# Peptides against a protein of PDB entry 5A53: the designs that were tried, part 200

Target 1, 230 residues: chain A of PDB entry 5A53
Amino acid sequence: LVENVKQALFIPGQSCNKNLHDIMVDLSALKKPDMKRFNRKNDIHPFEDMSPLEFFSEKNDCSLMVLMTSSKKRKNNMTFIRTFGYKIYDMIELMVADNFKLLSDFKKLTFTVGLKPMFTFQGAAFDTHPVYKQIKSLFLDFFRGESTDLQDVAGLQHVISMTIQGDFQDGEPLPNVLFRVYKLKSYKSDQGGKRLPRIELVEIGPRLDFKIGRIHTPSPDMVTEAHKKP

## One batch from the design tools (peptide; made by RFdiffusion4, then SolubleMPNN)

Design b2_p25_7_s1 (from b2_p25_7, 13 letters changed)
Fold by OpenDDE base, seed 1:
Formats: sequence, C-alpha cells, structure tokens
Structure b2_p25_7_s1 (fold): chain B 230 residues (1-230), chain A 25 residues (1-25)
Amino acid sequence: as target 1 above (230 residues)
Amino acid sequence: PKIYPPVDPEDYAEELAAQEAFLSL
C-alpha cells in the first residue's frame, strides 16, 4: 500500500507570538506541499484535553500536528502530535531556545519544493533511549515524504541533521536536540584519477535548538494496532 | 478512515544507511 504522504497541520495556540509564527512558517516550508496552517489562534491544551486535536486531525485529514504555544514555563513551545485513526498516538513538547535562526538569517539558496530530505542523527541515544527514539521516529514520520528508491539518494538536495547536545547519564536532564538543515553542493573533484564527488553542506535554516518537555506515549495496545501491517 | 501508522525507524534503516554512506563521500 503506497501510503499517501502524511499531511501536517500547524496550529497557532492562544499564546502564539511573532517568533513562534516565524518559526512555524520556516519549519512548515520544509513540509510543503503537504502542510496546512491555521490563520486563527486556537485555545488548545493538549495535555489537559486531547479531544480538540483529534477533531482537527479528522476534520483536516492530518495525522501530523504542531501546536505553537508560549508561556513563562514553556517558552517557544512546539507540541508535536501524531494521530492514528484520528486518535492521539503520541505527543512531545519541543521548546525552541532563544538562539534560533530563521531562513532569512541565511544566504538565500534555490530550493526545490517537494523533495524529501536526507536525515542524519548524531547521538547513540536516538537508537537506545525511549525519548530520543520517539523524536527520531517523529521527525522521520514528519518529513519522510514519498518513498524513493535508494538509487535516487544522489538526487536529494537537503539534509535534516538532528544532534543530541552532549552526553548524559541516567537521572540527568535530557540534552537538547539540535535541529539543522543543510543544502548539498556536489562538486566534481579530480582527486587522484578517481572522480570522487565532493559534497559540501551549506546551512540553509531554520536553526532550532529543542529543549524536551512533556511527553505522551501510546498505550501498548495502540502500538500493536498501529504497527499491524494490513 | 485513512489509517496513518507511525513510521517504524527499522523500515528506514537501509535508506538511512545509504544516505549516510552518500554523505560520507
């Protein structure tokens, strides 16, 4: 079953500010054309009542949602939500640090809309720690786009890089996840008679450092149901 | 209803490995 590309819905919360709006615009540009944005603020508190998000998921046929909120406790908070059968599957709060950079802060480069990204995940915890495993799964799910053959990898134009900021031990606060986007530049290098393609990565933005907040995980029954291959 | 299962990272392991190999060149 060629699953249709998952659609993302970006929702300004009641406390959404200009910075979050700008971040929303820039991050959502990477999800075009498979993205919708609400123009109106919505009073949604997903960790108190999930019902409004389930309603929006169904009404808009979006299995991915991002709620933009900001408070003193949770500044620049992007709540990422996934639904399965229009029911909440998982949620994670990712708070954008104040050192963020927008697309306008980088050199304007030509970007082809609709090409899927490559991914890099730096940090062993992406494969071992449950929270970082969820983040890896979420971002892969969010930006997967269309399935392409392995041979088409050389035709991809950009990389989403996610890095865990430093090592940590059990019981320590979870390090931030550094979100970076790079454009690939391929050069023909005549090094040593082998035309090895030289690849340069140029940062294009946005640049986001995510502080991890609250998490909602699916029930074991929902996990089993969601992973049932038809 | 359209069912959108979450991505299993294991299903992407080969693609990610190919991408990593490409980016390491």
Scores: peptide ipSAE 0.375, ipTM 0.871, DockQ to the pose 0.821; fails the geometry check
Fold by OpenDDE base, seed 5:
Structure b2_p25_7_s1 (fold): chain B 230 residues (1-230), chain A 25 residues (1-25)
Amino acid sequence: as target 1 above (230 residues)
Amino acid sequence: PKIYPPVDPEDYAEELAAQEAFLSL
């Protein structure tokens, strides 16, 4: 039963620092009002023991979680977790590169909280490669918000853009995913007969380049259960 | 217990296509 918009829980790990906190705040702003944040650090190691995350999922009624950790090997690491029936469905580590930009680095624009984004995915691998398919599914699941009629698309204000940074071959390291957020500006072109509204995209942040880390995938049985239409 | 199935991108394909069409105008 999909009853409501999925809620996200942002969890600072024990190694969470100021930069990760700021990234967490800015990324979670895009998920408002469907977001909770813990104010205290939690010692969670999801690839060693998933039980604490399942507990938090159930206790907070959040099927989406993001764990913020940082180490020398996994700097600025955002572990995205999804649950199904409060059990871990999948996990992926996305490490934010040092070239990140916060919302404060961009021009302040009017933004309506709670309005769902549009999405753009650049790179064929989002539809063909298992890891990038998971990333596409994750971000759609994370930010889609409420279901809207096709007619309501013209009322949407912002775009989440995800781009695979370059081509890659089998056996090569997976390219980063470039996360960008744009606001739509509509110009009334008064030029002559056909008023084609010109749409311009203005970057509003945050700007994040994600390096792909460790992944947990669901069992085939869990996939079958999760996709069972009631 | 509330069950939140993962989003199938195929279930979002029509909405995504409409968004892409709108952004291409």
Scores: peptide ipSAE 0.390, ipTM 0.879, DockQ to the pose 0.758
Fold by OpenDDE base, seed 4:
Structure b2_p25_7_s1 (fold): chain B 230 residues (1-230), chain A 25 residues (1-25)
Amino acid sequence: as target 1 above (230 residues)
Amino acid sequence: PKIYPPVDPEDYAEELAAQEAFLSL
């Protein structure tokens, strides 16, 4: 059985703090109704032992997971995990910079819960660099929702924007990824007898700057198996 | 067992292009 919409599980780690909890609540609101949260802290170290995450994936029927941890070396760390057949496919650490903004920091604009987002990816590396290709794949997989016909684009209400913060060369530290969420406002413009809809984007939050941490990539055999079309 | 294959960005390319075209209007 292929499910149409992937479910996400948000897991507070043992070191989860108030800031990470608030970030978790706001980010998970964008994934409603396809989201579960644990209320209790769990002592999980995914780069040391992945077995607890595989267990949670199967038990909760969630192929997407986010682990919330914080340390001196990895402050405000969101570990994004994907599973295939309840086995770990890939993992990436994305550390939230201290300049984050919550939904409460923006004017309360209501959006319809469960409506699919639009996406924008800014930076050539999203198509060429292995790490940024993984990030693009991850966020598309995380927020894609239901498959819709191309004709339904006009019914979409919000945009998830991902931007690479500047240029980089080989051997340099990877630039941060800027995560932004916008609500679309359409206006009927009376320009010259053709009513072209004018679109304006209003930021609604959360605002997150992601520093890239540790990465786990799937084995070539797992990639081949995961891409087999039935 | 439910199988959740990872999304290939190429499978979403047409929909992404349609969204980008719409946002550029």
Scores: peptide ipSAE 0.382, ipTM 0.874, DockQ to the pose 0.762
Fold by OpenDDE base, seed 2:
Structure b2_p25_7_s1 (fold): chain B 230 residues (1-230), chain A 25 residues (1-25)
Amino acid sequence: as target 1 above (230 residues)
Amino acid sequence: PKIYPPVDPEDYAEELAAQEAFLSL
């Protein structure tokens, strides 16, 4: 059985701090109602042992997981994990830069829980570079929600924008990914008889700049199995 | 058992294109 909407599990690691907790709360709010959070810290080191995550995936029926950890080397680290058949498919560390903004830092706007976002990806590397392709796939997978007809696009309320922070060359450190969330405001333009909808985007938060850390990629066999259409 | 295939961005390309078209208005 293919699940229509992937469920996310947010896991505070042993080193989870207040900032990470707040970030977790705000980011997970965008995934409601398809989200679970652990209230207790769990001592998980996914790049050392993945087995606890596979166990949590199966036990909670969550194919998406986010582990919140912080260290001197990996401050404000959100490890995003996907499972396939409750086995680790891929992982990526995304460290939140200190310039983050919470939902409380923005004007409170009415938000309908459960509506899927629109997406914008800015940067050619999202389509060409393997790491950014993984990030694109991950965030689409994470927030896509229910499949909707193309006609329903006008009913969508918010945009998740992901931007690669600048150009880079081979061998250079990978630029940060700028995560932004906007609410769509539609105005009827009264200009000239054709009511063309004018769209304005208002940032609603959270604002996260992701520094890319460690990555785990699936085995070729797992890729083949995961892309088999039933 | 439930299976959770990863999203292929190509499978979302049409929807993304529609969203982009909408956002460009």
Scores: peptide ipSAE 0.368, ipTM 0.867, DockQ to the pose 0.750

Design b2_p25_7_s2 (from b2_p25_7, 14 letters changed)
Fold by OpenDDE base, seed 5:
Structure b2_p25_7_s2 (fold): chain B 230 residues (1-230), chain A 25 residues (1-25)
Amino acid sequence: as target 1 above (230 residues)
Amino acid sequence: PKVYPPVNPEDYAEELAAQEQFLSL
């Protein structure tokens, strides 16, 4: 199946505030040019009725959506939604902690829009725990962009880093996921005849600590259908 | 019709490994 790069739709909810708007702008900048934003607030409650999101997915040809809402219980809440055949596949609430940093808080660096990121996932739970597996899948799906071969890795400019904040046991609250973005800086090290390129990572933002909220998972039948290779 | 199936992280394992190696992580 050859499909275009997945498009993301950012949707301000009724409770969207200035901080969430700024976060939305900065996070969506990483998805350019494959991003749309609504300018108007929309009254959407995805865990009560998913039908408006399915409508928006189909109408805008966006299989990725982010709903921006805020309440006392769910402050700075980014609901990430994926669709399959324009039907809801999965949803996850990721609440941004108050210690967030915007792109304006970092040194301005040149950035090529539309270039594919590299990823790093730090924490064993990304491969073993169902919630963190979903998060890994989601962010790969959200930011992977175009498919590239392994030779193109040297041309990549930035890294999306996700880290599970600490260890946890069964029955404990799930640790936050630390979202960081770095630009690669390559130095020619002339040390000792072996020109090993030294790579430095410079944080460029945004900096987001995600608290995990509510989750919707697909039915087993939908999973089976979604993973069928045509 | 476009269906946009969810990514399987396993399909990205080699790419991620190459990136990690490149980053010396």
Scores: peptide ipSAE 0.527, ipTM 0.928, DockQ to the pose 0.748
Fold by OpenDDE base, seed 4:
Structure b2_p25_7_s2 (fold): chain B 230 residues (1-230), chain A 25 residues (1-25)
Amino acid sequence: as target 1 above (230 residues)
Amino acid sequence: PKVYPPVNPEDYAEELAAQEQFLSL
């Protein structure tokens, strides 16, 4: 059975502020039409009790969730949650740095709602380091949309770019992940040969620098079960 | 029942490679 596109639920926590609300609105716009938002604040502490999130996942049929909270210790915190069978699979705190830009900070460009993005991941650690592997998996899972044939790449309009901010060694703090969104512009080369179309990328927002916080990983048994092909 | 298994990044390697090739043009 081919499952439908994964739905995302955006949840304001009790400490959600105006900045986090604006970030939530802009990030969730990239997930339309496969997105729901709560209008009311919810008192959820996912690293202390995960049961409310499992309840919301099942009740709303959303296997992806984002909790918006802010404190002195964890400012502008977006907790990304994935479920498997409506049970918590993994969680990661990604704190948005103060230098963020909203969609309103960029030139308004036409955007087709619901079109699948392209992805770029810059940094070897996305393929080798367990935390960055989880981030790569999360964002692919979050934004991949419908499965399409490889031949349809030319119809894609935007790129989600993830970059690890610099090199790091064992025992050092994990560098931030730079989240950027670009619109693709294709130009027909007027020069009469079968020249490849010129491509230009224009940033459209939002612009988010993510500081990595707390992480919850699945048990080995849950990993094995989740990767079983039916 | 819907279970929504997590994505394995390896299953997307070919698609990502095709996208990167397209963006490098």
Scores: peptide ipSAE 0.502, ipTM 0.915, DockQ to the pose 0.801
Fold by OpenDDE base, seed 3:
Structure b2_p25_7_s2 (fold): chain B 230 residues (1-230), chain A 25 residues (1-25)
Amino acid sequence: as target 1 above (230 residues)
Amino acid sequence: PKVYPPVNPEDYAEELAAQEQFLSL
């Protein structure tokens, strides 16, 4: 059974400010048409009480949620939440660094709404470290869109790139994750009888550097249940 | 009922590899 495209709900928290709102608008634009946004602030503290988020997930049929909050300790904080059966599966705080760029900071390019991205993940830790594995899973889940045949790669227009900012050792603070979005330009090159397509990537935004915050992980039983192939 | 299971990145390894090859050209 091909499941329907997962819907995302963007929720302004009580401490949501203008900058976070702008970031929310731009990031959520990449999820159109499979996105809802609340216009009103909600006083939600997901690491204290998850019940309001489970309620919103079920009521809005959104298995993906992003809570926008900001404090002195957790500035520009995007809490990404996934549900399984409308129950909290996992959560991760990703704080946007002050060097962010909005879509308005880039040259306006034509973009087809609803076309799924390609992905690039730079850093071995995305496959080996549990936190970065969760981030990889989250962003794949968040932006995958419709399942298309492997042969349709030539029809894809944009790339979501995620890079771990530098190497790290056990016990060190986790490096930031650099989020970048590129538009793909393909050119026919007639070099030497082999038509090798030349590809150029142009950054289109938003540009976000994520600092990793608090994490909630599912119980082993919930993991087992969630990965059961029907 | 729709349960929306989380993505397993391992299930997308082939797709990601194909995309990386395409982007490296």
Scores: peptide ipSAE 0.529, ipTM 0.924, DockQ to the pose 0.829
Fold by OpenDDE base, seed 1:
Structure b2_p25_7_s2 (fold): chain B 230 residues (1-230), chain A 25 residues (1-25)
Amino acid sequence: as target 1 above (230 residues)
Amino acid sequence: PKVYPPVNPEDYAEELAAQEQFLSL
């Protein structure tokens, strides 16, 4: 069963500030046209009560949600939520570091709205470590858009890059995830008789360094049910 | 009813590999 492209709902929490609002606007621009935003602040505490998010998921037909909150303990916190059957599947807090850059900080380039991104995941832990596997799954799910043929890769215009900031050992704090967005520029270069297209990546923003916070994982039963191919 | 199952990264592995090859990464 091919379902429609997943819709994302961006929710300003009660503690949402101007910086988080700007980040929300810029990140959500990458999800257009499959995005909704609330204009009003909502008092939601997902790790205390998930019921309001399940209600919003169902009411707005959005299986992806992002809650924007900020506190002294959790500054610039983006809680990413996924639902399955409008029930909470997983949640992860990703706190944006103060060194963030908005789209306005980069040279304005033409961008085709709604075109599917390419992805790069840099760091072995994206395939081995449970938390980074969840992050990889989340961002693929969030931005994959429509299913495309592998032959259409040359028509894609932008790359979402996620990088684990450094190596880590078991028991150490989890390194940040560096979120970057690039526009692809292809040049015909005549190098050595093979016209290999030269590809250049130009950063377009936003630039976000994510500190990992609290995580909610699905029950084993919910995982089994969610991965059942109909 | 629409249920919107989470993506299986394994189902995206071939597409990711093709993208990485294209990007010469």
Scores: peptide ipSAE 0.511, ipTM 0.923, DockQ to the pose 0.754

Design b2_p25_7_s3 (from b2_p25_7, 13 letters changed)
Fold by OpenDDE base, seed 3:
Structure b2_p25_7_s3 (fold): chain B 230 residues (1-230), chain A 25 residues (1-25)
Amino acid sequence: as target 1 above (230 residues)
Amino acid sequence: PKVYPPVDPEDYAAELEAQEQFLSL
């Protein structure tokens, strides 16, 4: 059974401001057409009560959600939520640093809506550290789109790049995750009779540096149930 | 009922490898 593309719901929280709204619009543009946005602010505190998010997940048939909030302690906070059977599976707070760039800060390029991205993950911790493994899984899940054959890679137009900002040791604060989006440009280079395709990546935005905040992880029982192949 | 299981990165390993090979050209 080819599973349907997961839908994302973007929710402005009560403390959502103009900057967060603009970030929400630009990030959600990468998820089109598989995205919904609320126009009204909702007073949701997911780490205190998850019930409103479970309700929205089921009502809107969205297994992916992003809550936009801002406070002195958690400025420009994007809480990413995944559901399994419309119940909360995991949550992670990713706070956008003030150095963010919007799509309007980059040269406008033609973009085909609905094509899935390629991914690059820079940093060994994406495969070894539990928090960064969750982030990798989340962004793969969020932007996967339609399943395509491995042969169709040449038809993909853009790359989502995620980089861990520097090395870290146990007990140190977790480095930021640098989120970048590039458009792929292919050139036919005739060098010495071998047609080697030259690929160039051009940044298209948005540019987001994520500071990691609070995390909710699923119970071991929920993990086991979620990974059961039918 | 649609349950929408989380993605296992291992299920994506082959696709990510193919993408990496393509981007390294």
Scores: peptide ipSAE 0.461, ipTM 0.906, DockQ to the pose 0.766; fails the geometry check
Fold by OpenDDE base, seed 4:
Structure b2_p25_7_s3 (fold): chain B 230 residues (1-230), chain A 25 residues (1-25)
Amino acid sequence: as target 1 above (230 residues)
Amino acid sequence: PKVYPPVDPEDYAAELEAQEQFLSL
């Protein structure tokens, strides 16, 4: 059974502003064609009541959701939600820092819609720390697209890069996650008779620095149920 | 009902490794 590509729903919250709208448009462009957007603002508070999100997940057949909100405490907040069986599996608040760049801030390069990305994760904590493990899992789940054979890697055109901004110790605030998107340029280099392909990465945007906010994790029972192979 | 299990990063490890090898060339 080829698992269908997970669909994403982007939801403007009541406090969604122009900057968040622009960020939403640009980030969601990377998820095309497997993306829906609401045009109207919705008054949703997922950490107080998750039931509206479960309803939207089921109604739209979307297992991925992003809620766009902004307040004094949580400016430019993107709440990423995953559902399992249309029930909330996990949530994480990722607040976009003010230094963000939109696609319009970069050179327009040709981009094939629907082609899956490559990924790079920089920082040991992506494999060891529970919060960064969740972020890694989330972004893989969000942008993985179709499962392809390992031989098709040469056909991929862009890289999503996730970097933990610096080292941290126990009890310290969690460093930001730097989100970057690059286009791959392959050159045939005639160096020394062996045509080694030279790869160049060109940033294409958006550029987002994520501050980590509130987190909801699944119960152990939900984890066990979700990882049961049918 | 369509059930969409969360991705285990371990299930993607082989693909990530192949991508890293390709990007290191």
Scores: peptide ipSAE 0.330, ipTM 0.852, DockQ to the pose 0.785
Fold by OpenDDE base, seed 5:
Structure b2_p25_7_s3 (fold): chain B 230 residues (1-230), chain A 25 residues (1-25)
Amino acid sequence: as target 1 above (230 residues)
Amino acid sequence: PKVYPPVDPEDYAAELEAQEQFLSL
């Protein structure tokens, strides 16, 4: 199955503000060229009625969506949505903390649009806890881009880093996920005849700390259907 | 109809491992 690169649709909700708009612009820049944005605010409440999102998914051929909303209880809320066959597969609310940084807050570096990122996931819960597994799956799905062979890794330019902020026990609030983006800087170190390429990571933004909100998970039947390899 | 299945982390495991190895150099 030659899967085309998944397209993302960014949707301003009615409560979308300037900060969320700026965050949307910067985060969506990492998804170019496989991204669409609505210019108009849309009245969508995905946890009440999912039908409008399914309609937008199908109409725009976007299996990934991000709804931008803000309220007193859910400030700077990015609802990430995935569809399967244009039906809602899963949803997660990720609220951006007030300490966010935009691309303009970092040193301007040259960036090749359309090149896929590398990923790093820090925290054992990304492999064990169902919510963090969903987050890992979501961000891999969102930013993976084209499938590349192992030889193409050396050509990659940037890293998306996701870190769970601290340890937690059962029944405790889930720690935030720290989203960071770095550009690779390769130095030819001429130390001692072994040219070990020294790689340095330079933060390029955006910098987002995600607080986890509401989650929608697929039915077991939908999971089975979605993972059926034709 | 285009169906976009969710990413199977197992399908990405080899790429992720290669990336981790590259970043550890």
Scores: peptide ipSAE 0.413, ipTM 0.890, DockQ to the pose 0.777
Fold by OpenDDE base, seed 2:
Structure b2_p25_7_s3 (fold): chain B 230 residues (1-230), chain A 25 residues (1-25)
Amino acid sequence: as target 1 above (230 residues)
Amino acid sequence: PKVYPPVDPEDYAAELEAQEQFLSL
């Protein structure tokens, strides 16, 4: 099964503002060439009616969608949507905190478009807590690109880092997820005959702190169907 | 019909481990 690279559709909502637009542009740059963007605002309320998103998923052949909205209650909100068979699988609201940094805030480095990122997930909850597991799955799904052999890891240029901001207990508000992007710099250290490549990470942006909002989870039946390997 | 199953993080475990090993060097 040649799994085609999942395509992402970025949708500005009716309340999309300049900041969200800029964030959208920068985040979507990491998904090139497997990304589409709408230029027009769309009045979509995914937690009220999901049908428009399913329509867009099918029409654009995009199994990944991001809806950009902003309100007093949900400022700088990026609703990440995944579809399975063009039906809504899951959704999560990730609100970008005001301390965000754009690509323009960092030193411009040469970047190969379409190269698969590496991932780092910092925080035990990414493996144990349902919401953070969903986030991990989502971002892996969103940015993994083409399946590459393990031997190609040395050819990868950038790291998407996601960190849970602090510890939390049951019943507490879920900590933000810190989204960071780094470029790898490999230096041949000439120390002592073993050319151990020294790797340095340089932040390239964007820098986004995600506050977790509303979540839609798939039905158990849909989970079962979606995980059926042919 | 193109079905895009959600990513199972377990399917990426080996890749993530390889990446982690690479990044730890």
Scores: peptide ipSAE 0.386, ipTM 0.880, DockQ to the pose 0.779; fails the geometry check

